# Ledger of designs, part 43: peptides against a protein of PDB entry 6B4J

Target 1, 315 residues: chain A of PDB entry 6B4J
Amino acid sequence: DITMQWYQQLQDASMQCVLTFEGLTNSKDSQAKKIKMDLQKAATIPVSQISTIAGSKLKEIFDKIHSLLSGKPVQSGGRSVSVTLNPQGLDFVQYKLAEKFVKQGEEEVASHHEAAFPIAVVASGIWELHPRVGDLILAHLHKKCPYSVPFYPTFKEGMALEDYQRMLGYQVKDSKVEQQDNFLKRMSGMIRLYAAIIQLRWPYGNRQEIHPHGLNHGWRWLAQILNMEPLSDVTATLLFDFLEVCGNALMKQYQVQFWKMLILIKEDYFPRIEAITSSGQMGSFIRLKQFLEKCLQHKDIPVPKGFLTSSFWRS

## One batch from the design tools (peptide; made by RFdiffusion4, then SolubleMPNN)

Design b1_p13_1_s2 (from b1_p13_1, 8 letters changed)
Fold by OpenDDE base, seed 1:
Structure b1_p13_1_s2 (fold): chain B 315 residues (1-315), chain A 13 residues (1-13)
Amino acid sequence: as target 1 above (315 residues)
Amino acid sequence: DKELEELTKKLFS
């Protein structure tokens, strides 16, 4: 399976990255620990500062992240920080930066769906300039949300139930599995972030270049989902999240083909979702149903709330 | 779905 091979390659690359900077992370030396913390803060704080307030502030954040990844010194916590402070500094920063982007999907976007767009446009722009960061974003995303690949992890003989639950994307703490609503909320945030990344380009980059992970991956994702058996509650939830965020962009890009896809979802795939939907899960199903019916009736998918406008970039 | 497969092939061909 080419999809699973791709998944595994990204996971292997991520694991190799961790091994590469293990010396920095496992060092008992006080100076190395200080460098590690400074680099971690320099990589993650700018991402946490991303907001929907002003395009100018977003540009400053982007420039700071790009400068750091380019080996230039940046100010962080009142100190000058550079990836050149340690031979493993760049690998560490790329990994932590990618991890932080995915974490913002998991936390910030999960709670505030509109936050997907400013985070995604920065992530996309950084990915364009630093492909390794993009691969690491995918690796982190895929590990936390296998539905972003998409694939459904299977239980293997001899596997602990908790490990299987973690593979499915659940958090398990103190032998207690995460509640379904919290799980779906986190998965939704990550899917929404992904759906935003694949459609957005940094406006100050070289627009002549091809998007490093563009809408073709959105089509692939939909095609793969539709070729899989639906999962109870999960499929209806994430399919809605995906289409709400990138449906308008997919419509513009693929036109008639996209509408055929929506018809296939409504006529062929929807009954399969319904067949596995319990009464307690009907909310997600109904939400998807209403969305699809509205879109098909109006022959339009609305621009998602929070989409970045020209006025945002002039602020 | 055969139609989906055909649409996919057209997109990625």
Scores: peptide ipSAE 0.034, ipTM 0.735, DockQ to the pose 0.128
Fold by OpenDDE base, seed 3:
Structure b1_p13_1_s2 (fold): chain B 315 residues (1-315), chain A 13 residues (1-13)
Amino acid sequence: as target 1 above (315 residues)
Amino acid sequence: DKELEELTKKLFS
């Protein structure tokens, strides 16, 4: 399976990255610890500052992240910080930056869906300039949300239930599994962020270049989902989230093919989702149904709420 | 993308 090979390659690359900066992370030296903390803050704080307020502020954040990744000194916590402070600094920063982008999907986008777009456009722009960050974003995303690949992890013989739950993307703390609603909320945030990344380009970059991970991956994701057996509650939820965020872009890109796919979802895939949907899970199914029916009726998918406009970039 | 083409074919086959 090519998709699973891709998944594994990204996970392996991520693991190798962690091993590469192990010296920095495991150092007992006080100066090394300080450098680690400074680099971690420099990598993550700018991402947390991303907001829908102004395009100019977003550009400043982007420039700061790009400068850091380019080996230039940046101001963080009142100090000058550079990845050159440690031989493993760049790898560490790339990893932590990528992790933070995914975490913003998991937390910020999960709570505020409109936040997907400003986060995604920065992530996309950084990915264009720093491909390794993009690979690490995917690795973190896939690990936390296997449905973003997509695949459904399977229980293996001898596996602990908690480990299986974690593989599915659930948080398990003190032998307590995360509630389904919280799980789906986090998964939704990550899927929405991903759906935004694949359609957005940083407006100040070389837009003549191909998107590093563009809408073709959105089409791939949909095709893969539709070729899989649905998972109760999860498939209906995430399919809706994905289509709400990038459906308009996919419609514009793929035209008639997109509508054929949408019809296929309604006519062939819905019965399969319905067959595995319990009475307590009908909410996600109904939401997806209503969305698709509306889109098919109007022959249009609305631009998602929070989509960045030209006026945003002039602010 | 070959993978995309294969998945598309599978979807619409």
Scores: peptide ipSAE 0.025, ipTM 0.683, DockQ to the pose 0.828
Fold by OpenDDE base, seed 5:
Structure b1_p13_1_s2 (fold): chain B 315 residues (1-315), chain A 13 residues (1-13)
Amino acid sequence: as target 1 above (315 residues)
Amino acid sequence: DKELEELTKKLFS
């Protein structure tokens, strides 16, 4: 399976990255510990400062992240910080930055769906300039949300139940598994972030270049989902999230072909979702149904709420 | 993935 090979390759690269900077992370030296903490803050704090308020602030954040990744000194916590302070500094920063982008999908986007767009446009722009960060974003995303690949992890004989739950993307703490609603909320945030990344380009970059992970991957994701048996509640939820965020962009890009896919979803795939939907899962089911019916009736997919406008970039 | 390719072909025919 080509999809699973791709998944495994990204996971292996991510694991190798961790091993590469292990010297920095495990050092007992006081100076090394200080450098590690400074680099971690420099990589993650700018991402946490991303907001929907002003395009000018977003540009400042982007420039700071790009400068750090380019080996330039940046100000963080009142100190000058550079990846050149340690030979493993760049690998560490790339890994932590990618991890933080996915974490913002898991937490911030999960709670505020409109936050997907400013986070995604920065992530896309950084990915264009720093491909390794993009690969690490995918690795982190796939690990936390296997449905973003997509694939459904299977229980293997001899596996601990908790390990299987973690593979499915659930958080398990103190032998307590995460509640289904919280799980779906986190998965939704990550899928929405991904759907935003694949359609957005940083407006101050070289737009003549091909998107490093563009809408063709959105088409692939949909095709793969439709080729899989639906998973109870999960498929209806995430399919809606994906289409709400990137459906308009896919419609514009693929036109008649997109509408053929949407009809296929409504006529052939949706009944399969219905067949596995319990009475307690009607919320996600009804939401997807209403969305599909409205879009097909109006022959239009609305621009998602929170989409960045020209006025945002002038602020 | 042959299945993915077949699905894609169906959508574009």
Scores: peptide ipSAE 0.027, ipTM 0.699, DockQ to the pose 0.237
Fold by OpenDDE base, seed 2:
Structure b1_p13_1_s2 (fold): chain B 315 residues (1-315), chain A 13 residues (1-13)
Amino acid sequence: as target 1 above (315 residues)
Amino acid sequence: DKELEELTKKLFS
């Protein structure tokens, strides 16, 4: 399966990246520890500062991240920090930056759906200039949310239940599995972030270039989901999240083909979701139903709430 | 993925 090969290649690249900077992460040297902490802060703090407040602030954050990845010194925590401070510094920063973008999906976007757009536009712009960061974003995303690939991890003989639950994306702490609502909330955040990334371009980049991971991957994702058996609650939730965030962009890009896809979802796939939906899971099902019906009735997918407008970039 | 390709072809026909 080409999708699983792609998944595995990204995971292997991520693991190799970790191995390359093990010297920095495992060093007992005081100076190396300081450098590690400074680099980690320089990579992650700017991402945490991303907000919907002003486009000018977002540009400053982008420029800082790009400068760091380009080997230029940046100010962080009152210090001048550069990836050149350690031979493993660039690999470490790329990994931690990518990890932080995905964490913002599972935390910030999960709690505030509108946050997907400013985070995604920065991630997309950085990905365009630094492809390795993009690959690492996918690796982190796929590991935490296999539904973003999409694939459903299978239970293997001899596997511990907790390990299987972790493979499915659940957090397991002290032998207690995460509650389903919290799990779905985190998965939703990551899917929404992904759906935003594939449609957004950094406005100050070379817009003539092809998106490094564009809407064609959105089409692929939908097609793959429709070729899979639905999962109880998960499929209805994430399909809604995906369509709410990038449905308008897909509609504009694929036009008649998009509507064929939407009709296929409503007429062929939706009954399969219904068949596996319990009474306790009707919320996600009804939400998807109402969304599909409204979109088909109006022959329009609304622009998602929080979508960045021209006025945002002038602020 | 043959299934993905077949579905895509069906939708773009």
Scores: peptide ipSAE 0.029, ipTM 0.704, DockQ to the pose 0.232

Design b1_p13_1_s3 (from b1_p13_1, 8 letters changed)
Fold by OpenDDE base, seed 2:
Structure b1_p13_1_s3 (fold): chain B 315 residues (1-315), chain A 13 residues (1-13)
Amino acid sequence: as target 1 above (315 residues)
Amino acid sequence: DEELEELWEKLFS
């Protein structure tokens, strides 16, 4: 399976990255520990500062991240920090930065869906300039949300239940699995972030270049989802999240083909979702139903709330 | 993209 090969390749690359900077992470040297902490802060704090407030602030954050990845010194925590302070510094920063982008999907976007767009446009722009960061974003995303690949992890003989739950994307703490609502909330945030990344380009970059991970991957994702058996509550939730965020962009890009797919979703796939939906899961089902019906009736998919406008970039 | 075409054919075959 090509999709699984791609998944494994990204995971392998991520693992190799971790091995590369293991010396930095495992060092007992006080200076190395200090450098590690400074680099970690420099990589993650700017991402946490991303907001929907002003385009100018977003540009400042982007420039800071790009400068750090380019080997230039940046100010972090009142200190000058550079990836050149340690031979493993760049690999470490790329990994932690990518991890933080996915965490913002998991946490910030999960709670505030509109936050997907400013985070995604920065991630896309950084990915364009630093492809390795993009690969690591995918690796982190796929590991936390296998539905973003998409694939459904299978239980293997001898596997602990907790490990299987973690593979499915659940958090397990003190032998307690997270509640389904919290799980779906986190998965939704990550899918929404992904759906935003694949359609957005950094406006101050070279727009003539091909998107490093564009809408074709959105089309692939939908096709793959439709070829899979639906999961209770999960499929209805994430399919809605994905279409709400990038459906308008997909419609514009694929036109008639998009509508054929949407009809297929409504006529063939949606009944399969319905068949596995319990009375307690009707919320996600109804939401998807209403969305599909509205889109087909109006022959349009609305621009998602929080989509970045020209006025945002002038602020 | 050949992969997308294969997926499309599989969906609409």
Scores: peptide ipSAE 0.021, ipTM 0.606, DockQ to the pose 0.781
Fold by OpenDDE base, seed 5:
Structure b1_p13_1_s3 (fold): chain B 315 residues (1-315), chain A 13 residues (1-13)
Amino acid sequence: as target 1 above (315 residues)
Amino acid sequence: DEELEELWEKLFS
């Protein structure tokens, strides 16, 4: 399976990256520890500062991240920080930055869906300039949300239940599995972030270049989902999240082909989702149904709430 | 797009 090969390649690359900077992460030297902490803060704090407030602030954040990745010194915590302070500094920063972007999907976007767009446009712009960061974003995303690949992890003989739950994307702490509502909320956030990344371009970059991970990957994702058996509650939830965020962009890009896909979802895939939906899960199903029916009736998919406008970039 | 119009006609006929 080509999809699974791609998944594994990204995971292997991510693992190799971790091994590369182990010297920095495991160092007992006081100076190395200080450098590690400074680099980690420099990589992650700017991402946490991303907001929907002003385009000018977003540009400052982008420039700071790009400068750091380019080997330039940046101010962080009142100190000058550079990836050149340690031979493993760049690899470490790229990994932690990618991890933080996915974490913002998992936490911030999960709680505030509109936050997907400012985070995604920065991530897309950084990915364009730093492809390795993009690969690491995918690796982190796929590991936390296998449905973003997409694939559904299977239970293997001899596997511990907790390990299987973790593979499915659940958090397990003190032998307690995460509640289903919290799990779906986190998965939704990550899918929404992904759906935003694949459609957004940094407006101050070279627009002549092809998107490093564009809408063609969104089209692939939809095709793959429709070729899989639906998973109860999960498929209906994430399909809705995906279409709400990037459906308008897909409609504009693929036009008639997109509408054919939407009809296929309504006529062929919907009954399959319904067949596995329990009465307690009907909410997710109904939400998807209403969305699709409305879109087909109006012959349009609305621009998602929180989509960045020209006025945002002038603020 | 004529193809899109035909598709809509099929959906709503």
Scores: peptide ipSAE 0.113, ipTM 0.829, DockQ to the pose 0.052
Fold by OpenDDE base, seed 1:
Structure b1_p13_1_s3 (fold): chain B 315 residues (1-315), chain A 13 residues (1-13)
Amino acid sequence: as target 1 above (315 residues)
Amino acid sequence: DEELEELWEKLFS
């Protein structure tokens, strides 16, 4: 189908990117190794510095990332670093930057849901100026969280169970798969980050241009989820995460159509989730239930906690 | 594969 073709195209592009900078990554040359490390730090440290504290700081971080991607020298670790230091430098930085954004979803957003918004607005702004970074963000996101596509990876004959678990998004270390709660926490973080990206625009960019990956993709995501059989615990968890983060934006964008979808979720899809929900998974189910019921009752979806306000950008 | 079956049960039931 078209969705799987899109998924595969992004994965292929990501793989091709890795192959392109393989010379840099596999180099045994001391100088090349140093450049690689400097570029990696320059790409990733600014992302790790993203916080909810001040809009001015966020702008500085954005400008630094943009400068790096634009071939300008930036200060990192007390050194001047530029992607021009190596022919594969730009590809490497784009890849590592994209990887780091997704990792922040997986780690930071997973633990602090409000962190989704400052990370997402930077990611969106960078994506607008550097489309390849956006494609790589999607590639990394899709690989770590296939539910962000969405699709359910299938087990193939001869596949190792661990490899299948990894395809499903589980971390497997020392032949031990991660606990379901940790898995869901990471998936939640990534979905929340994605839900934030699709609704946010960098306020200092050319906002007259179309969002490179906007709310229409959120609408598509919901439609695809509803056309899939629910997964135990996963569907209830991620559907809640998605709607909590971008439900308000979707409501504003799609109005009556959004409410029709929400009713469809509650009346048609929700019983299907219930049917596969065990007693031990009732928490996620109940949380989704309460959210849907509250939204339908109040005829409103609240603005998510951590949403960036005008006051944030003036700070 | 019992482990695979258990995984499928976990995911779909």
Scores: peptide ipSAE 0.024, ipTM 0.483, DockQ to the pose 0.027
Fold by OpenDDE base, seed 4:
Structure b1_p13_1_s3 (fold): chain B 315 residues (1-315), chain A 13 residues (1-13)
Amino acid sequence: as target 1 above (315 residues)
Amino acid sequence: DEELEELWEKLFS
């Protein structure tokens, strides 16, 4: 399976990355520990500062991240920090930066859906300039949200239930599995972030270049989802999240093909979702239903709330 | 787009 091979390749690359900076991570040297902490802060704090407030501030954050990844010194916590402070510094920063982007999907976007767009445009722009960061974003995303691949992890004989739950993306703490609503909220945030990344380009970059992970991957994702048996609650939730965020962009890009796909979802796939939806899961089902019906009726998919406009970039 | 119009006519007729 090509999709699973791709998944595994990204996971392997991520694991290899961790091994490359293990010396920095496991060092007992006080100076190395200090450098590690400084690099970690320099990589993650700018991402946490991303907001919907002003385009100018977003540009400053982008420039800071790009400078750090380019080996230039940046100010972090009142100190000058550079990836050149340690031989494993660049690999470590790339990994932690990618991890932080996905974490913002899992946390910030999960709670505030509109936050997907400013985070995604920075991530996309950084990915364009630093492809390894993009691969690591995918690796982190796929590990936390296998539905972003998409694939549904299967229970293997002899596997512990908790391990299976973790593979499905659930958090398990103190032998307690995460509540379904919290799980879906986190998955939604990550899918929404992904759906935003694949459609957004950094406006100050070279727009003539092809998006490193563009809408074609969104099309692929939809095709793969439609070829899979739906999962209760999960499929309806994430399909809605994906279409709400990138449906307008897909419509503009694929036009008639998009509408054919949407009709296929409504007429053929939606009944399959309905068949596995319990009475307690009707919320996600109804939301998807209403969205599809509205889009077909209006012959349009609305621009998602929080989409970055020209006015945002002038602020 | 004529193809889109044809599709809409087919679906909503």
Scores: peptide ipSAE 0.106, ipTM 0.829, DockQ to the pose 0.052

Design b1_p13_1_s4 (from b1_p13_1, 9 letters changed)
Fold by OpenDDE base, seed 1:
Structure b1_p13_1_s4 (fold): chain B 315 residues (1-315), chain A 13 residues (1-13)
Amino acid sequence: as target 1 above (315 residues)
Amino acid sequence: DEELEELEKKLFS
């Protein structure tokens, strides 16, 4: 289908990117290794510095990332670093930057849900200026969290169980699969980051341009999720995460259609989720149920905690 | 594979 074709195209582009900078990554030359390390740090450290503290600091981080991607020299680790130091430098930086954004979803957002918004607004702004970074963000996101596509990976004959577990998004280390709670926590972080990206725009950009991956993709995601059979624990968890983060934005955008969708979830989709929910998984289901019931009762979806306000940008 | 079946049951029950 079209969704799987899109998924595959992004994965192919990501793989081609890796092949493009393979010379840099596999080089035994000391100078090339130094450049690689400097570029990797220059790409990833600014992303790790993203915080909810001040809009001015966020702008500084954005400007640094944009400068790096634009071929300008930036200071990193006390050295001047530029993607022009190696012919494969730009491809490498774009890949590593995109990877780091997704990793922040997987780690930082997973632990601190509010972190989704400052990370997402930077990612969205960079995506607007550097579309290839956006494609690579999607590629990394889709690979780590197939539910962000969404699709459910299928086991194929001859596949190793560990490989299938990894395809499902699980981490497998030393032949041990991660615990379900840790898996869901990481998936939640990535979905929350995605839900934030599709609704946020960098406030200092050209707002006349269309969002490179806007709320229409969120609407598509919901439509596809609802058209799929629910997965035990996963669907209830991620649907809640998604709606908590971008439900308010979707409500504002789609109005009556959004409420029809929520009613459809409550009346038609909930029974299907419930049917596959074990007693040990009722927590996720109940959380989603309570959220939707509250939203339908109040005829409103709250602005998510951590949403960036005007006061944040003045700080 | 029993582990696969258990995983599938867990995810797709």
Scores: peptide ipSAE 0.025, ipTM 0.637, DockQ to the pose 0.028
Fold by OpenDDE base, seed 5:
Structure b1_p13_1_s4 (fold): chain B 315 residues (1-315), chain A 13 residues (1-13)
Amino acid sequence: as target 1 above (315 residues)
Amino acid sequence: DEELEELEKKLFS
């Protein structure tokens, strides 16, 4: 399976990255520890400062991240920090930055859906300039949310239940599995972030270049989902999240082909979702149904709430 | 994209 090969290649690259900076992370030297902490803060704090408030602030954050990745010194915690302070500094920063973008999906976007857009436009712009960060974003995303690939992990004989639950994307702490609602909330946040990344371009970059991971990957994702058996509650939830965020962009890009797919979802795939939906899970099913019916009736998909406008970039 | 074409073929055939 080519999709699974792609998944595994990204995971292998991510694991190799961790091995390359192990010397920095495992060092007992006080100076190395200080450098590691400074680099970690420099990589992650700017991402946590991303907000929907002002385009000018977003540009400052982008410039700071790009400067750090370019080997330039940046101010962090009142100190000058550079990836050149350690031979493994760049690999470490790229990994931690990518990890933080995905964490913002599972935490910030999960709680505030509109946050997907400012986070995604920064991630897309950084990915364009630093392809390795993009690959690591995918690796982190795929590991935390296998449905973003998409694939459904399978239980194997002899596997511990907790390990299987973790493979499915659940958090397991102290032998307690995460509640279903919290799990779906985190998965939704990550899918919404992904759906935003594939459609957004940093407005101050070279827009003549092809998007490094554009809407064609969104089309692939939909095609793959529709060729899989639906998973109870998960498929209805994430399909809605995806279409709400990037459906308008897909409609504009693929036009008649998009509408054919949407009709196929309603007429052929929806009954399969219904067949596996329990009475307690009707909420996600009904939400998707109403969305599809409204879009087909109006022959339009609305621009998602929180989409960045020209006025945002002038603020 | 060969992967995309294969998936589309499965979906719309």
Scores: peptide ipSAE 0.021, ipTM 0.613, DockQ to the pose 0.794
Fold by OpenDDE base, seed 4:
Structure b1_p13_1_s4 (fold): chain B 315 residues (1-315), chain A 13 residues (1-13)
Amino acid sequence: as target 1 above (315 residues)
Amino acid sequence: DEELEELEKKLFS
């Protein structure tokens, strides 16, 4: 399976990255520890500062991240920090930055859906300039949310239940699995972030270049989901999340083909979702139903709430 | 494993 091969390649690359900077992470030297912490802060703090307040602030954050990845010194925590402070500094920063982007999907976007867009546009812009960061974003995303690939992890003989739960994307702490609502909330955030990344381009970059991971991957994702048996609650939730965030962009890009796909979703795939939906899962089902019906009736997919406008970039 | 069966039921019911 080409999809699974792609998944595994990204995971392998991520694991190799971790091994590459193991010397930095495992060092007992006080200076190395200090450098590690400074680099970690420099990589993650700017991402946490991303907000919907002003385009100018977003540009400053982008420039800071790009400068750091380019080997330039940046100010962090009152100190001058550079990836050149350690031979493994760049690999470490790329990994931690990618991890932080996905974490913002998991946490911030999960709680505030509109936050997907400013985070995604920075991630997309950085990905364009630093492809390795993009690959690591995918690796982190796929590991935390296999539905972003998409694939459904399967239980294997001899596997511990907790390990299977983790493979499915659940958090398991102290032998306690997270509640289903929290799980779906986190998955939703990550899917929404992904759906935003694939459609957004950094406006100050070279727009003539092809998006490093564009809407064609969104189309692929939809096609793959539709070719899979739906999962209870999960499919209805994430399909809605995906279409709400990037449906408008897909409509504009694929036009008649998109509408044919949407009709197929409503007529062929939605009944399959309905068949596996229990009375306790009607919320996600109803939301998807209403969304599909509204879009087909109006022959339009609305621009998602929080989508960045020209006015945002002038602020 | 009863817990596994319950999880599978939730996901693949």
Scores: peptide ipSAE 0.022, ipTM 0.616, DockQ to the pose 0.027
Fold by OpenDDE base, seed 2:
Structure b1_p13_1_s4 (fold): chain B 315 residues (1-315), chain A 13 residues (1-13)
Amino acid sequence: as target 1 above (315 residues)
Amino acid sequence: DEELEELEKKLFS
């Protein structure tokens, strides 16, 4: 399976990255520890500052991240910080930055869906200039949300239930698995972030270049989902999240093919979702149903709430 | 991706 090979390749690359900066992370030297902390803050704080308030502020954040990744000194915590302070600094920063983008999907976007767009446009722009960061974003995303690949992890003989739950993306703390609603909320945030990344381009970059991970991957994702058996509650939830965020962009790109896909979902795939949906899970199912029916009736997919407008970039 | 193209043809022909 080419999809699973791609998944494994990204995980291997991520693992190799961790090994490359292990010296920095495990150092007992006081100076190395200081550098590590400074680099970690420099990589993660700008991402946490991303907001829907002003395009000008978003540009400042982008420029700061790009400068850091380019080996230029940046101000962080009142200090000048550069990846050149340690031979493993660049690998460490790329990894931590990518991890932080995915974490913002998992936390911020999960709670505030509109936050997907400003985070995604920065991530896309950075990915365009720093492809390794993009690969690491995918690696982190795929590990936390296998449904973003998509695939369903399988239980293997002799596997502990907790380990299987973690593979499925659940958080397990003190032998307690997270509640299904919290799990779905986190998965939704990550899928929404991904759906935003694949459609957005940084407006101050070279837009003539091909998107490093564009809408073709959204089309692939949908095709793969439709070829899989639906998972209870998960499929209906994430399919809705994905289509709500990038359905308009997919419609514009794929036109007739997109509508054929929606009809296929409604007529063929939807009954399969219904068959595995319990009475307690009808919320996600009904939400997807209403969305599909509305879109088919109006022959349009609405622009998602929070989509960045020209007015945002002039602010 | 030939596998993806075959899947797309199967789903959207």
Scores: peptide ipSAE 0.017, ipTM 0.566, DockQ to the pose 0.444

